# Ledger of designs, part 112: peptides against a protein of PDB entry 4Y8H

Target 1, 196 residues: chain A of PDB entry 4Y8H
Amino acid sequence: TSIMAVTFKDGVILGADSRTTTGAYIANRVTDKLTRVHDKIWCCRSGSAADTQAIADIVQYHLELYTSQYGTPSTETAASVFKELCYENKDNLTAGIIVAGYDDKNKGEVYTIPLGGSVHKLPYAIAGSGSTFIYGYCDKNFRENMSKEETVDFIKHSLSQAIKWDGSSGGVIRMVVLTAAGVERLIFYPDEYEQL

## One batch from the design tools (peptide; made by RFdiffusion4, then SolubleMPNN)

Design b2_p29_4_s1
Fold by OpenDDE base, seed 4:
Structure b2_p29_4_s1 (fold): chain B 196 residues (1-196), chain A 29 residues (1-29)
Amino acid sequence: as target 1 above (196 residues)
Amino acid sequence: MIDEETFKKLEEEKKEKEKKEEEEKKKLE
């Protein structure tokens, strides 16, 4: 798995590969590692698909309840909810979650929740088994306040490199763009990103 | 399960943070 979220000038973009590994078998099952928990709050999930999906579902439920009582939650609030659930389930979770969201006040924000249930706000975050291969690349090439196009390219190149080196990553690259304009879904196929 | 008290605390923390950010913005003006 290779996942990332990147803040940019107009919001935030989440990206993920689609490969799932079940033991020794590479399942070409398109697992949606990008999960909506609120209209403009999404997460990237790595590790156990079942466990992280359950957490995301619970978060979504809690954010719905929150919305009914207090209005639209901030990305930070969502990250805090994730943190608490991840901490409570730390013995069962094998991977981290990245939370990303957009609102008019805070713009695009990214929070990483590694194993153990800590939370860190960052301009961008990477996680999953493929992330180990792209820390240097991301550090070198990330810039604050990039355009949408620059950010898409940055994520595309980053995940392409992760996929190249990580046998547990592959398939299509999916992205979700969160801005004032709304939510946009992007997809890139191997024939396109393998040439990068 | 996150209880109602936790959500209330999160909302209060959010409001406090927003106030601090507004105060910092005013100091830079």
Scores: peptide ipSAE 0.186, ipTM 0.705, DockQ to the pose 0.013
Fold by OpenDDE base, seed 3:
Structure b2_p29_4_s1 (fold): chain B 196 residues (1-196), chain A 29 residues (1-29)
Amino acid sequence: as target 1 above (196 residues)
Amino acid sequence: MIDEETFKKLEEEKKEKEKKEEEEKKKLE
C-alpha cells in the first residue's frame, strides 16, 4: 500500500494505490483506501483493510452524530476521533491512517495517525509499505501552496515511485481532491504513471 | 465507542482552540 495526502493552495488531495495483496475477496468498499468519513473529510487507510474500514465506519457514524449536535466537524475533530479509536484498537491495527479534509476556515489540512494512536498535523503525509521508498522524493519535491495540477502531478509521481519499488503497491492511482468547489475523484491507470 | 462526554470534550477543545485563534488574529491586527 502507498497512500498520501497533500495540502495545496486550494485544499487537499488524498492519493492511494489500489493493490490488495491479500488473496481474500474483499468488498470494493473495504479495498478502497480513500474513504469518506464526512463530506469534505476523508482518510487514507493502510494495513488491515477490514479493521481500518471498521474504524472509518465508526468515525463516520460519530461525525454524523457530531454534525447533528454541533454542526460540521473540523478536520482536526475528525482526526481526534480517529486518534481515539485507533488508540482503543491499537492491538488490532497494523498500520496508520491519514486524515485529510477541507473547510473554509482552515482550508486543506492533513493529520497522520501512526500506530499507537498519536496524531500529527502535517502539510503532507505519506504512509503504507510503499512510503518508505518515497520519503526522500517527497521531501525534495513537495512545496507549499502548489496548484491543483502541481499537486496532482506531485502525488502521481510520488505514488508511481512507491509502486515501482513496493511489491505491495500497484494498480490504479486514485485521488480525491477536496476544495471549496467540492469533491473531485481522479483515477490514473498504470499506463499513465509507470513511465514517469 | 466514543461517548457523549468525549464529544463534549472535543467540542470544548474546538471552541477553546477557535477562541485562541481568534485572539491571536486580533493581536496580529
Scores: peptide ipSAE 0.183, ipTM 0.718, DockQ to the pose 0.013
Fold by OpenDDE base, seed 2:
Structure b2_p29_4_s1 (fold): chain B 196 residues (1-196), chain A 29 residues (1-29)
Amino acid sequence: as target 1 above (196 residues)
Amino acid sequence: MIDEETFKKLEEEKKEKEKKEEEEKKKLE
């Protein structure tokens, strides 16, 4: 698995590969590593698919309840909810979660929740087995306040490199773009990103 | 599970943070 979320000038983009490894991913739903928990708050999931899916479902429910009482939650609030649930279930979780969201006040934000249930706000985050191969690449090529197109390219190149080296990553690259304009889903196929 | 009290706390913390940021912005003007 290779997942990442990147803040940019107009918001945030989440990206993930689509490969499922035999025995590692038991999901009740079609494997979606990019999961919606609120209109413009999403997460990237790696590791134990069933456990992280359950957490994401619970978070979605809690954020719905929150919305009914207090209005739209911030990305930070969503990350805090994830943190608490991940901490309480830390002994059962085998991987972390990246939370990303957009609102008009805070713009695009990214929070990483590694194993253990800590939370860290970052301009971008990477995770999954493929991430180990691209830390150097991402550090070298990431820039703050990129355009949408530059950010899409950055994610596409980063995940392409991760897929190249990680046997547990592959398939299509999926992205979710969160901006003031709304939510946009992107997909890139191997014949495109393998040539990068 | 996160209870209602936790949500209240999170909302209060958010409001306090927003207030501080607004006050800081006013001081810079």
Scores: peptide ipSAE 0.119, ipTM 0.666, DockQ to the pose 0.013
Fold by OpenDDE base, seed 5:
Structure b2_p29_4_s1 (fold): chain B 196 residues (1-196), chain A 29 residues (1-29)
Amino acid sequence: as target 1 above (196 residues)
Amino acid sequence: MIDEETFKKLEEEKKEKEKKEEEEKKKLE
């Protein structure tokens, strides 16, 4: 798995590969590693699909309850809910979660929740087995306040490199763009990103 | 499971931060 979220001028973009590994074989199953927990709050999931999906479902439920009482939650609030649930279930979780969201006040924000249930706010975050191969590339090429197009390109190149070196990553690259304008889904196929 | 009291606390903390930010903005104007 290779996942990332990147803040940019107009919001935040989440990106993920779609490969699923099961036992000794690689399944090119189109997995949705980008999960909505609120209208403009999403997460990237790595590790056990069942366990992380259960966490995301619980978070979504809690944020709906929160919304009914207090209005739209901030991305920080969502990250706090994730942090608490991940900490409580840390013995059953094998991987981290990236939380990303947009609101008019805070703009795009990214929070990483690694194994153990800590939370860290970052301008961008990477995770999954493929992330180990792209720390240097991301650090060199990330810039604050990029355009949408620059950010899409950055994520595409980053995940392409991760997929190139990580046998547990592959398939299509999916992205979710969160801005004032709404939510946009993007997809890129191997024939495109393998040539980068 | 996160209880209602935890959400109340989070909302109060959010409001307090917003208030502080507004006060700081007024001081800079």
Scores: peptide ipSAE 0.139, ipTM 0.677, DockQ to the pose 0.012

Design b2_p29_5_s1 (from b2_p29_5, 15 letters changed)
Fold by OpenDDE base, seed 3:
Structure b2_p29_5_s1 (fold): chain B 196 residues (1-196), chain A 29 residues (1-29)
Amino acid sequence: as target 1 above (196 residues)
Amino acid sequence: MRETELSEEAREGLEKTSKKMTEKLLALP
């Protein structure tokens, strides 16, 4: 898996590959690793598909419950819910989560929750087995307050590089853009990103 | 991402945590 989330001028963009594995085999199936937990709060998932889906389902439930009583939760609140689930169950889970969201007050925010259930607020985050290959690239190329287009290109190039080197990453690159204007879903196919 | 099944231990633990969180949430003024 190769996943990332990047804050930019107008909000935040999440990105992910789509490859899944079964044991020692690479499955020829496409999995959506970008998961909605609230209107403008999403997450990137790595590790166990079942574990991370279960976590995301519970988070979605709690955020809906929160919304019904107190209004729209912040991205930080969502990250806190993820953290609680991951930390309290760390011995039984294989989950790496990046939480990203947008609201008018805080704008785009990114929280990374690696194995163990710690939480870290960052301007951008990368995770998954493919992330090990792109730390250098991301560090050199990330800039604060990029445009939407610049951020899309940054994520596309980053994930493309990760996919080149990580056998557990591949398929399509999906992105979700979260801004004041709403939610936008993007998809890029191998024929496009492999030549970058 | 690995395709796996959710273990019973994980399921039970997550449910327990979720219940506690729900109780806390409902207790907020």
Scores: peptide ipSAE 0.723, ipTM 0.954, DockQ to the pose 0.859
Fold by OpenDDE base, seed 2:
Structure b2_p29_5_s1 (fold): chain B 196 residues (1-196), chain A 29 residues (1-29)
Amino acid sequence: as target 1 above (196 residues)
Amino acid sequence: MRETELSEEAREGLEKTSKKMTEKLLALP
């Protein structure tokens, strides 16, 4: 898996590959690793498909309950719910989560929750087996307050490099853009990103 | 990402945590 989330001028963009593995071979199933937990709060998932889906389902439920009582939750609130689930069950889970969201007060925010259930707020985050290959690239090329187009290109190039070297990453690159204007889904295919 | 099944231990633990969080949320003013 190769996943990342990047804050930018107008909000935040999440990105992910789609490859799923089973044991020592690549499964035919394509996984959407970008998961909605609220209108403008999403997450990137790595590790166990079942574990992370179960966590995300519970988070979605809690955020809906929260909304009914207190209004739209912040991204920080969503991250805290993820953290509680991951930390309290760390002995039985294999889950790496990146939480990203947008609201008018805080703009785009990113929280990374690695294995073990700690939480870290960052301007951008990368995770998954492919991330080890692109830490240097991302550190060199990330800039704060990029445009939407610059951020899409940054994520596309980063994940392309991760996929190139990580056998557990591949397929399509999916992105979700979260801004004041709404939610936008993007998809990029190998014929395009392999040439970068 | 690895295709796998959710263990019973994980399921029970997550449900327990979820119930506790629900109780806390409903107790807030």
Scores: peptide ipSAE 0.724, ipTM 0.954, DockQ to the pose 0.876
Fold by OpenDDE base, seed 5:
Structure b2_p29_5_s1 (fold): chain B 196 residues (1-196), chain A 29 residues (1-29)
Amino acid sequence: as target 1 above (196 residues)
Amino acid sequence: MRETELSEEAREGLEKTSKKMTEKLLALP
């Protein structure tokens, strides 16, 4: 898996490959590693598909309950719910999660929750088995307050490099853009990103 | 990402945590 989330001028963009493996290393291009937990709060998932899906389902439930009682939750609140689930169950889970969201007060925010259930707020985050190959690239090329187009390009190039070197990553690159204007879903196919 | 099954330990633990969080959320003024 190669996943990342990047804050930018107008909000935040999440990105992920789509490869999943099972048993004899059968690749699946369909798996969606970008999961909605609230209107403008999403997450990137790595590790066990079952573990991370179960966590995300519970978070979605809690955020709906929160909304019904107290209004729209912040991205920080969502990250806190993820943290509690991951930390309290760290011995029984294989889950790496990046939480990203947008609201008018805090703009785009990114929280990374690696294995173990710690939480770290960052301007951008990368995770998954492919992330090890692109720490240097991302550090050199990330800039704060990029445009949407620049950020899409940054994520596309980053994940393309991760996929190139990580056999556990591949398929399509999916992105979700979260801004004041709403939610936008993007998809890029190998014939495009492999040429970068 | 690996396609696996959710273990019983994980399921029970997550349910327990979720229940506690729900109780806390409902207790907020």
Scores: peptide ipSAE 0.722, ipTM 0.953, DockQ to the pose 0.876
Fold by OpenDDE base, seed 4:
Structure b2_p29_5_s1 (fold): chain B 196 residues (1-196), chain A 29 residues (1-29)
Amino acid sequence: as target 1 above (196 residues)
Amino acid sequence: MRETELSEEAREGLEKTSKKMTEKLLALP
């Protein structure tokens, strides 16, 4: 898996590959690793599909409950829920999560929750088995307050590089853009990103 | 990402944590 989330001028963009494995084999199935937990709060998932889906389902439930009583939750609140689930169950989970969201007050925010359940607020985050191959690239190329187009390009190039080197990453690159204007889904196919 | 089954231990633990969080959430002022 190769996943990332990047804050930019107008909000935040999440990105992910789609490859999944079953046992020792690469599955032909394409998995959406970008999961909605609230209107403008999403997450990137790595590790166990079952573990991370279960976590995301619970988070979604809690955020719905929160909304019904207290109004729209912040991205920080969502990250806190993820953190609690991951930390308190660290011995039984294989989960790497990146939480990203947008609201008018805080704009785009990114929280990374690696294995173990710690939480770190960052301007951008990368995770998954493919992330080790692109730390250098991301560090050199990330800039704060990029445009949407610059950020899409940054994520596309980053994930493309990760996919090239990580056998556990591949398929399509999906992105979710969260801004004041709403939610936008993007998809890029191998014929495009392999040429980068 | 690996497609596996959710263990019973994981399920039970997550449910327990969820219940505790629900109680806390409902107790907010």
Scores: peptide ipSAE 0.723, ipTM 0.955, DockQ to the pose 0.852

Design b2_p29_5_s2 (from b2_p29_5, 17 letters changed)
Fold by OpenDDE base, seed 3:
Structure b2_p29_5_s2 (fold): chain B 196 residues (1-196), chain A 29 residues (1-29)
Amino acid sequence: as target 1 above (196 residues)
Amino acid sequence: MIDNELSKEAREGLEKVSKKMTEKLLSLP
């Protein structure tokens, strides 16, 4: 898996590959690793498909419950719920999660939750087995307050590089853009990103 | 991403934490 989330001028963009593996083999299955937990709070998932889906389902439930009583939760609140679930069950889960969200007060925010259930707020985050290959690239090329287009390109190039080197990454690149204007889903196919 | 099934231990642990969080949330004014 190769996943990332990047804050930019107008909000935040999440990105992910779609490859799924079964044991040591690449499964011919495409998985959507970008998961909605609230209108403008999403997550990137790595590790166990079952574990991360279960976590995300619970988070979604809690955020809905929160919303019904207190209004829209912050991205930080969502990250806290993820953290609690991951940390308290760290011995039984294989989950790497990036939480990203947008609200008018805090704008775009990114929280990374690696194995163990710690939480780190960052301007951008990368995770998954493919991330190890692109730390240098991302550090060199990330800039604060990029445009939407610049950020899409940054993510596309980053994930493309990760996929080139990580056998556990591949398929399509999906993105979710979260801004004041709403939610936008993007998809890029190998014929496009492999040439970058 | 690894395609597998959710273990019993993971399920029970997650449910336990979820229940506690729900109770806490509902206790707020």
Scores: peptide ipSAE 0.682, ipTM 0.948, DockQ to the pose 0.866
Fold by OpenDDE base, seed 4:
Structure b2_p29_5_s2 (fold): chain B 196 residues (1-196), chain A 29 residues (1-29)
Amino acid sequence: as target 1 above (196 residues)
Amino acid sequence: MIDNELSKEAREGLEKVSKKMTEKLLSLP
């Protein structure tokens, strides 16, 4: 898996590959690793599909419950719910999660929750088995307050590189753009990003 | 992404934490 989330001028963009593995085998199954937990709060998932889906389902439930009582939760609130679930169950879960969201007050925010259940607020985050190959690239190329287009390109190039080196990453690159304007879903196919 | 099943331990642990959080949330004014 190769996943990332990047804050930019107008919000935040999440990105992920789609490859799924079963044990030692690369499955033909395409997995959506970008998961909605609230209207403009999403997460990137790595590790166990079952573990991370279960976590995300619970978070979604809690955020819905929160919304019914208090209104729209902040991204920080969402991250705290993820953190609680992951930290308290760290011995039984294989979950690497990036939480990203947008609201008018805080704009785009990214919280990374690696294995173990710690939480870190960052301008951008990368995770998954493919991330190890692109730390250097991302560090050198990330800039704060990029445009949407610049950010899409940054993510596309980053994940493309991760996919090139990580056998556990591949398929399509999916992105979700969260801004004041709404939610936008993007998809890029191998024929496009492999040429980068 | 590894396609596997949710373990019993993971399920029970997650449910326990979820229940606790739900109770806390619902107890707030």
Scores: peptide ipSAE 0.681, ipTM 0.948, DockQ to the pose 0.871
Fold by OpenDDE base, seed 2:
Structure b2_p29_5_s2 (fold): chain B 196 residues (1-196), chain A 29 residues (1-29)
Amino acid sequence: as target 1 above (196 residues)
Amino acid sequence: MIDNELSKEAREGLEKVSKKMTEKLLSLP
């Protein structure tokens, strides 16, 4: 898996590959690793498909309940729910999650939650087995307050490199753009990103 | 992303935490 989320001038963009593996083998199944937990709060998932889906389902339910009583939750609130689930069950889960969201007050925010269930707020985050290959690239090329187009390109190039070197990553690159204007879903196929 | 099944321990643990969080949320004014 190769996943990332990047804050930018107008909000935040999540990106992910779609390859599914069974143990050490590549499966033909394509997985959507970008998951909605609220209108403008999404997550990137790595590790166990079952574990991370179960976590995301609970978070979605909790945020819906929260909304019914208190209004739209913040991205930080969502990250806290993820953290609680992951930390309290760290011995029974294989889950790496990046939470990203947009609201008018806080704009785009990114929270990374690695296997141990800690939570870290960052301007951008990368995770999954493919991320190990692109830490250097991302560190050199990330800039604060990029445009939407610059951020899409940054994510596309980053994930393309991760996929190139990580056998556990591949398929399509999916992105979700969260801004004041709404939610936009993007998809890029191998014939495009492999040429970068 | 590993395609596997949710373990019994994971399911029960997640449900337990979910229940506690729900109770806390409902107890708030």
Scores: peptide ipSAE 0.683, ipTM 0.948, DockQ to the pose 0.861
Fold by OpenDDE base, seed 1:
Structure b2_p29_5_s2 (fold): chain B 196 residues (1-196), chain A 29 residues (1-29)
Amino acid sequence: as target 1 above (196 residues)
Amino acid sequence: MIDNELSKEAREGLEKVSKKMTEKLLSLP
């Protein structure tokens, strides 16, 4: 898996590959690793498909319950729910999650929750088995307050490099853009990103 | 991403935490 989320001028963009594995082999199944937990709060998932889906389902439920009582939750609140689930069950889960969201007060925010259930707020985050191959590239090329186009290109190039070297990453690159204007879904196919 | 099943231990643990969080949230004014 190769996943990332990047804050930018107008909000935040999440990105992910779609490859799944079964044991030591690449599975034919394509997994959507970008999961909605609230209107403008999404997550990137790595590790166990079952574990991370179960976590995301609970978070979605909790945020719906929160909304019914207190209004729209912050991205930080969502990250806290993820953290609680991951930390308290760290011995029984294989879950690496990036939480990203947008609201008018806090703008775009990114929280990374690696194995073990710690939580870290960052301007951008990368995770999954493919992330090890792109730390250098991301560090050199990330800039704060990029445009939407610059951020899409940054994520596309980053994930393309991760996929190139990580056998556990591949398929399509999906992105979700969260801004004041709404939610936008993007998809890029191998024929495009392999040429980068 | 690994395509596997949710273990019994993971399920029970997640449900336990979920229940506690729900109770806490509902207890707030």
Scores: peptide ipSAE 0.685, ipTM 0.949, DockQ to the pose 0.847

Design b2_p29_5_s3 (from b2_p29_5, 13 letters changed)
Fold by OpenDDE base, seed 3:
Structure b2_p29_5_s3 (fold): chain B 196 residues (1-196), chain A 29 residues (1-29)
Amino acid sequence: as target 1 above (196 residues)
Amino acid sequence: MVDTELSEEAREGLERTSKKMTERLLSLP
């Protein structure tokens, strides 16, 4: 898996590959690793498909419950829910989560929750087995307050590089853009990003 | 991402945590 989330001028963009593995084998199936937990709060998932989906389902439930009583939760609140689930159950889970969201007050925010259940607020985050290959690239190329287009290109190039080197990453690159204007879903196919 | 099943231990643990969080949330003014 190769996943990332990047804050930019107008919000935040999440990105992910789609490859799924079964043990040592690459499965010929596509998994959506970008998961909605609230209107403008999404997450990137790595590790166990079942574990991370279960976590995301519970988070979604709690955020809906929160919304019904107190209004729209912040991205930080969502991250805290993820954290509690991951930390309290760390011995039984294989989950790496990046939480990203947008609201008018805080704008785009990114929280990374690695294995173990710690939480870290960052301007951008990368995770998954493919992330090890792109730390250098991301560090050199990330800039604060990029445009939407610049951020899309940054994510596309980053994930493309990760996919080149990580056998557990591949397929399509999906992105979700979260801004004041709403939610936008993007998809890029190998024929496009492999040549980058 | 690895395709696997959710263990019973994980399921029970997550459920327990979820219930605690729900109770906490519902207790807020």
Scores: peptide ipSAE 0.731, ipTM 0.957, DockQ to the pose 0.878
Fold by OpenDDE base, seed 4:
Structure b2_p29_5_s3 (fold): chain B 196 residues (1-196), chain A 29 residues (1-29)
Amino acid sequence: as target 1 above (196 residues)
Amino acid sequence: MVDTELSEEAREGLERTSKKMTERLLSLP
């Protein structure tokens, strides 16, 4: 898996590959690793598909409950819910999560929750088995307050590089853009990103 | 990402945590 989330001028963009493995084999299954937990709060998932889906389902439930009583939750609130689930169950989970969201007050925010359940607020985050191959690239190329187009390009190039080197990453690159204007889904196919 | 089954231990643990969080959330002013 190769996943990332990047804050930019107008909000935040999440990105992910779609490859799924079964044991030691690459499955023909395509997985959507970008998961909605609230209107403008999403997450990137790595590790166990079952573990991370279960976590995301619970988070979605709690955020709905929160909304019904207190109004729209912040991205930080969502991250705290993820953190508690991951930390309190660290011995039984294989889950790496990146939480990203947008609201008018805080704009785009990114919280990374690696294995173990710690939480870190960052301007951008990368995770998954493919992330180790692109730390250098991301560090050199990330800039704060990029445009949407610059950020899409940054994520596309980053994930493309990760996919090239990580056998556990591949398929399509999906992105979700969260801004004041709403939610936008993007998809890029191998014929495009492999040539970058 | 690995396609696996959710272990019973994981399921039970997540449920316990979820219940505690729900109780806390409902107790907020």
Scores: peptide ipSAE 0.730, ipTM 0.957, DockQ to the pose 0.887
Fold by OpenDDE base, seed 2:
Structure b2_p29_5_s3 (fold): chain B 196 residues (1-196), chain A 29 residues (1-29)
Amino acid sequence: as target 1 above (196 residues)
Amino acid sequence: MVDTELSEEAREGLERTSKKMTERLLSLP
C-alpha cells in the first residue's frame, strides 16, 4: 500500500493506490483505500482490509451520531475517534490510518495514526509499505500552500515512485479533493503515471 | 493492503470500545 494526504492552499487532498495482497501474492481484488467517514472528512487505510474497514465503519457511525447532537464534527474530533479505536485495540489490529478533512475554520488538516494508535497532526503524511521509498522525495518536494494542480501533481509523482519500487502497491491512483467548493474524486491509470 | 478476515477478538474489542464511546457521547449536554 501507498497512501498519503497533503494540505494545500484551498484544503486537502488524499491519495492512494489500489493493490490488494494475500500474503506474498497479489490478489485480484482492487481495494478503495480512500474511505469517507463524513462529508468532508475522509481517511486513507493501510494494513488489514478488514480491520481498517471495521474501524472506518464505526467512526462513520459515531460522526453521524455526533452531527445529530452537536453539528458537523471537526477533523480533530474524527481523528480522536480513530485513535481511541486503534489504541484500545492495538493488540488485535493491523491498521495504519491517515485522517484528512476540511472545514471553514481550520481549512485542510491531516492526522496520521500509525500502528499502536498514536496520533500526529502534520501538514502532510505518507504511509504504507510504499512510503519508505518516497520519504526523501516527499520531503524535498512538498511545499506549503500549493495550488490544487501542484498538489495533484505532487501526489501523483510521489505515489508513482512508491508503486515503482513497492511490489505491494499498484493499480490505479485515486485521489479525493476536499475544499470549500465540495468533494472531487480523481483517478489516474498506469499508462499515465508510469511515464512520470 | 492485506485481504484478511476480521478476528473475533478484534470484532469484540471494537464493539466494546464503540459502546463505551457511544455512552460517553450521549451523556454529554
Scores: peptide ipSAE 0.729, ipTM 0.956, DockQ to the pose 0.877
Fold by OpenDDE base, seed 5:
Structure b2_p29_5_s3 (fold): chain B 196 residues (1-196), chain A 29 residues (1-29)
Amino acid sequence: as target 1 above (196 residues)
Amino acid sequence: MVDTELSEEAREGLERTSKKMTERLLSLP
């Protein structure tokens, strides 16, 4: 898996490959590693498909309950719910999560929750088995307050490199853009990103 | 990402945590 989330001028963009493996390394291009937990709060998932889906389902439920009582939750609140689930059950889970969201007060925010259930707020985050290959690239090329187009290109190039070197990553690159204007879903196919 | 089954231990633990969080949320004014 190769996943990342990047804050930019107008909000935040999440990105992920689509490869999943089972048994004799059967690849699946359909798996969605970008999961909605609230209108403008999403997450990137790595590790066990079952573990991370169960976590995300519970978070979605709690954020709906929160909304009914107190209004729209912040991205920080969502990250806190993820943290509690991951930390309290760290001995029984294989889960790496990146939480990203947008609201008018805080704009785009990114929280990374690696294995073990710690939480870290960052301007951008990368995770998954492919992330080890792109720490240097991302550090050199990330800039604060990029445009939407610049950020899409940054994520596309980053994940393309991760996929190139990580056999556990591949398929399509999916992105979700969260801004004041709403939610936009993007998809890029190998014939495009492999040429970068 | 690996396609695996959710273990019984993980399921029970997540449910316990979820119940605790729900009780906490509902107890707030």
Scores: peptide ipSAE 0.732, ipTM 0.956, DockQ to the pose 0.875

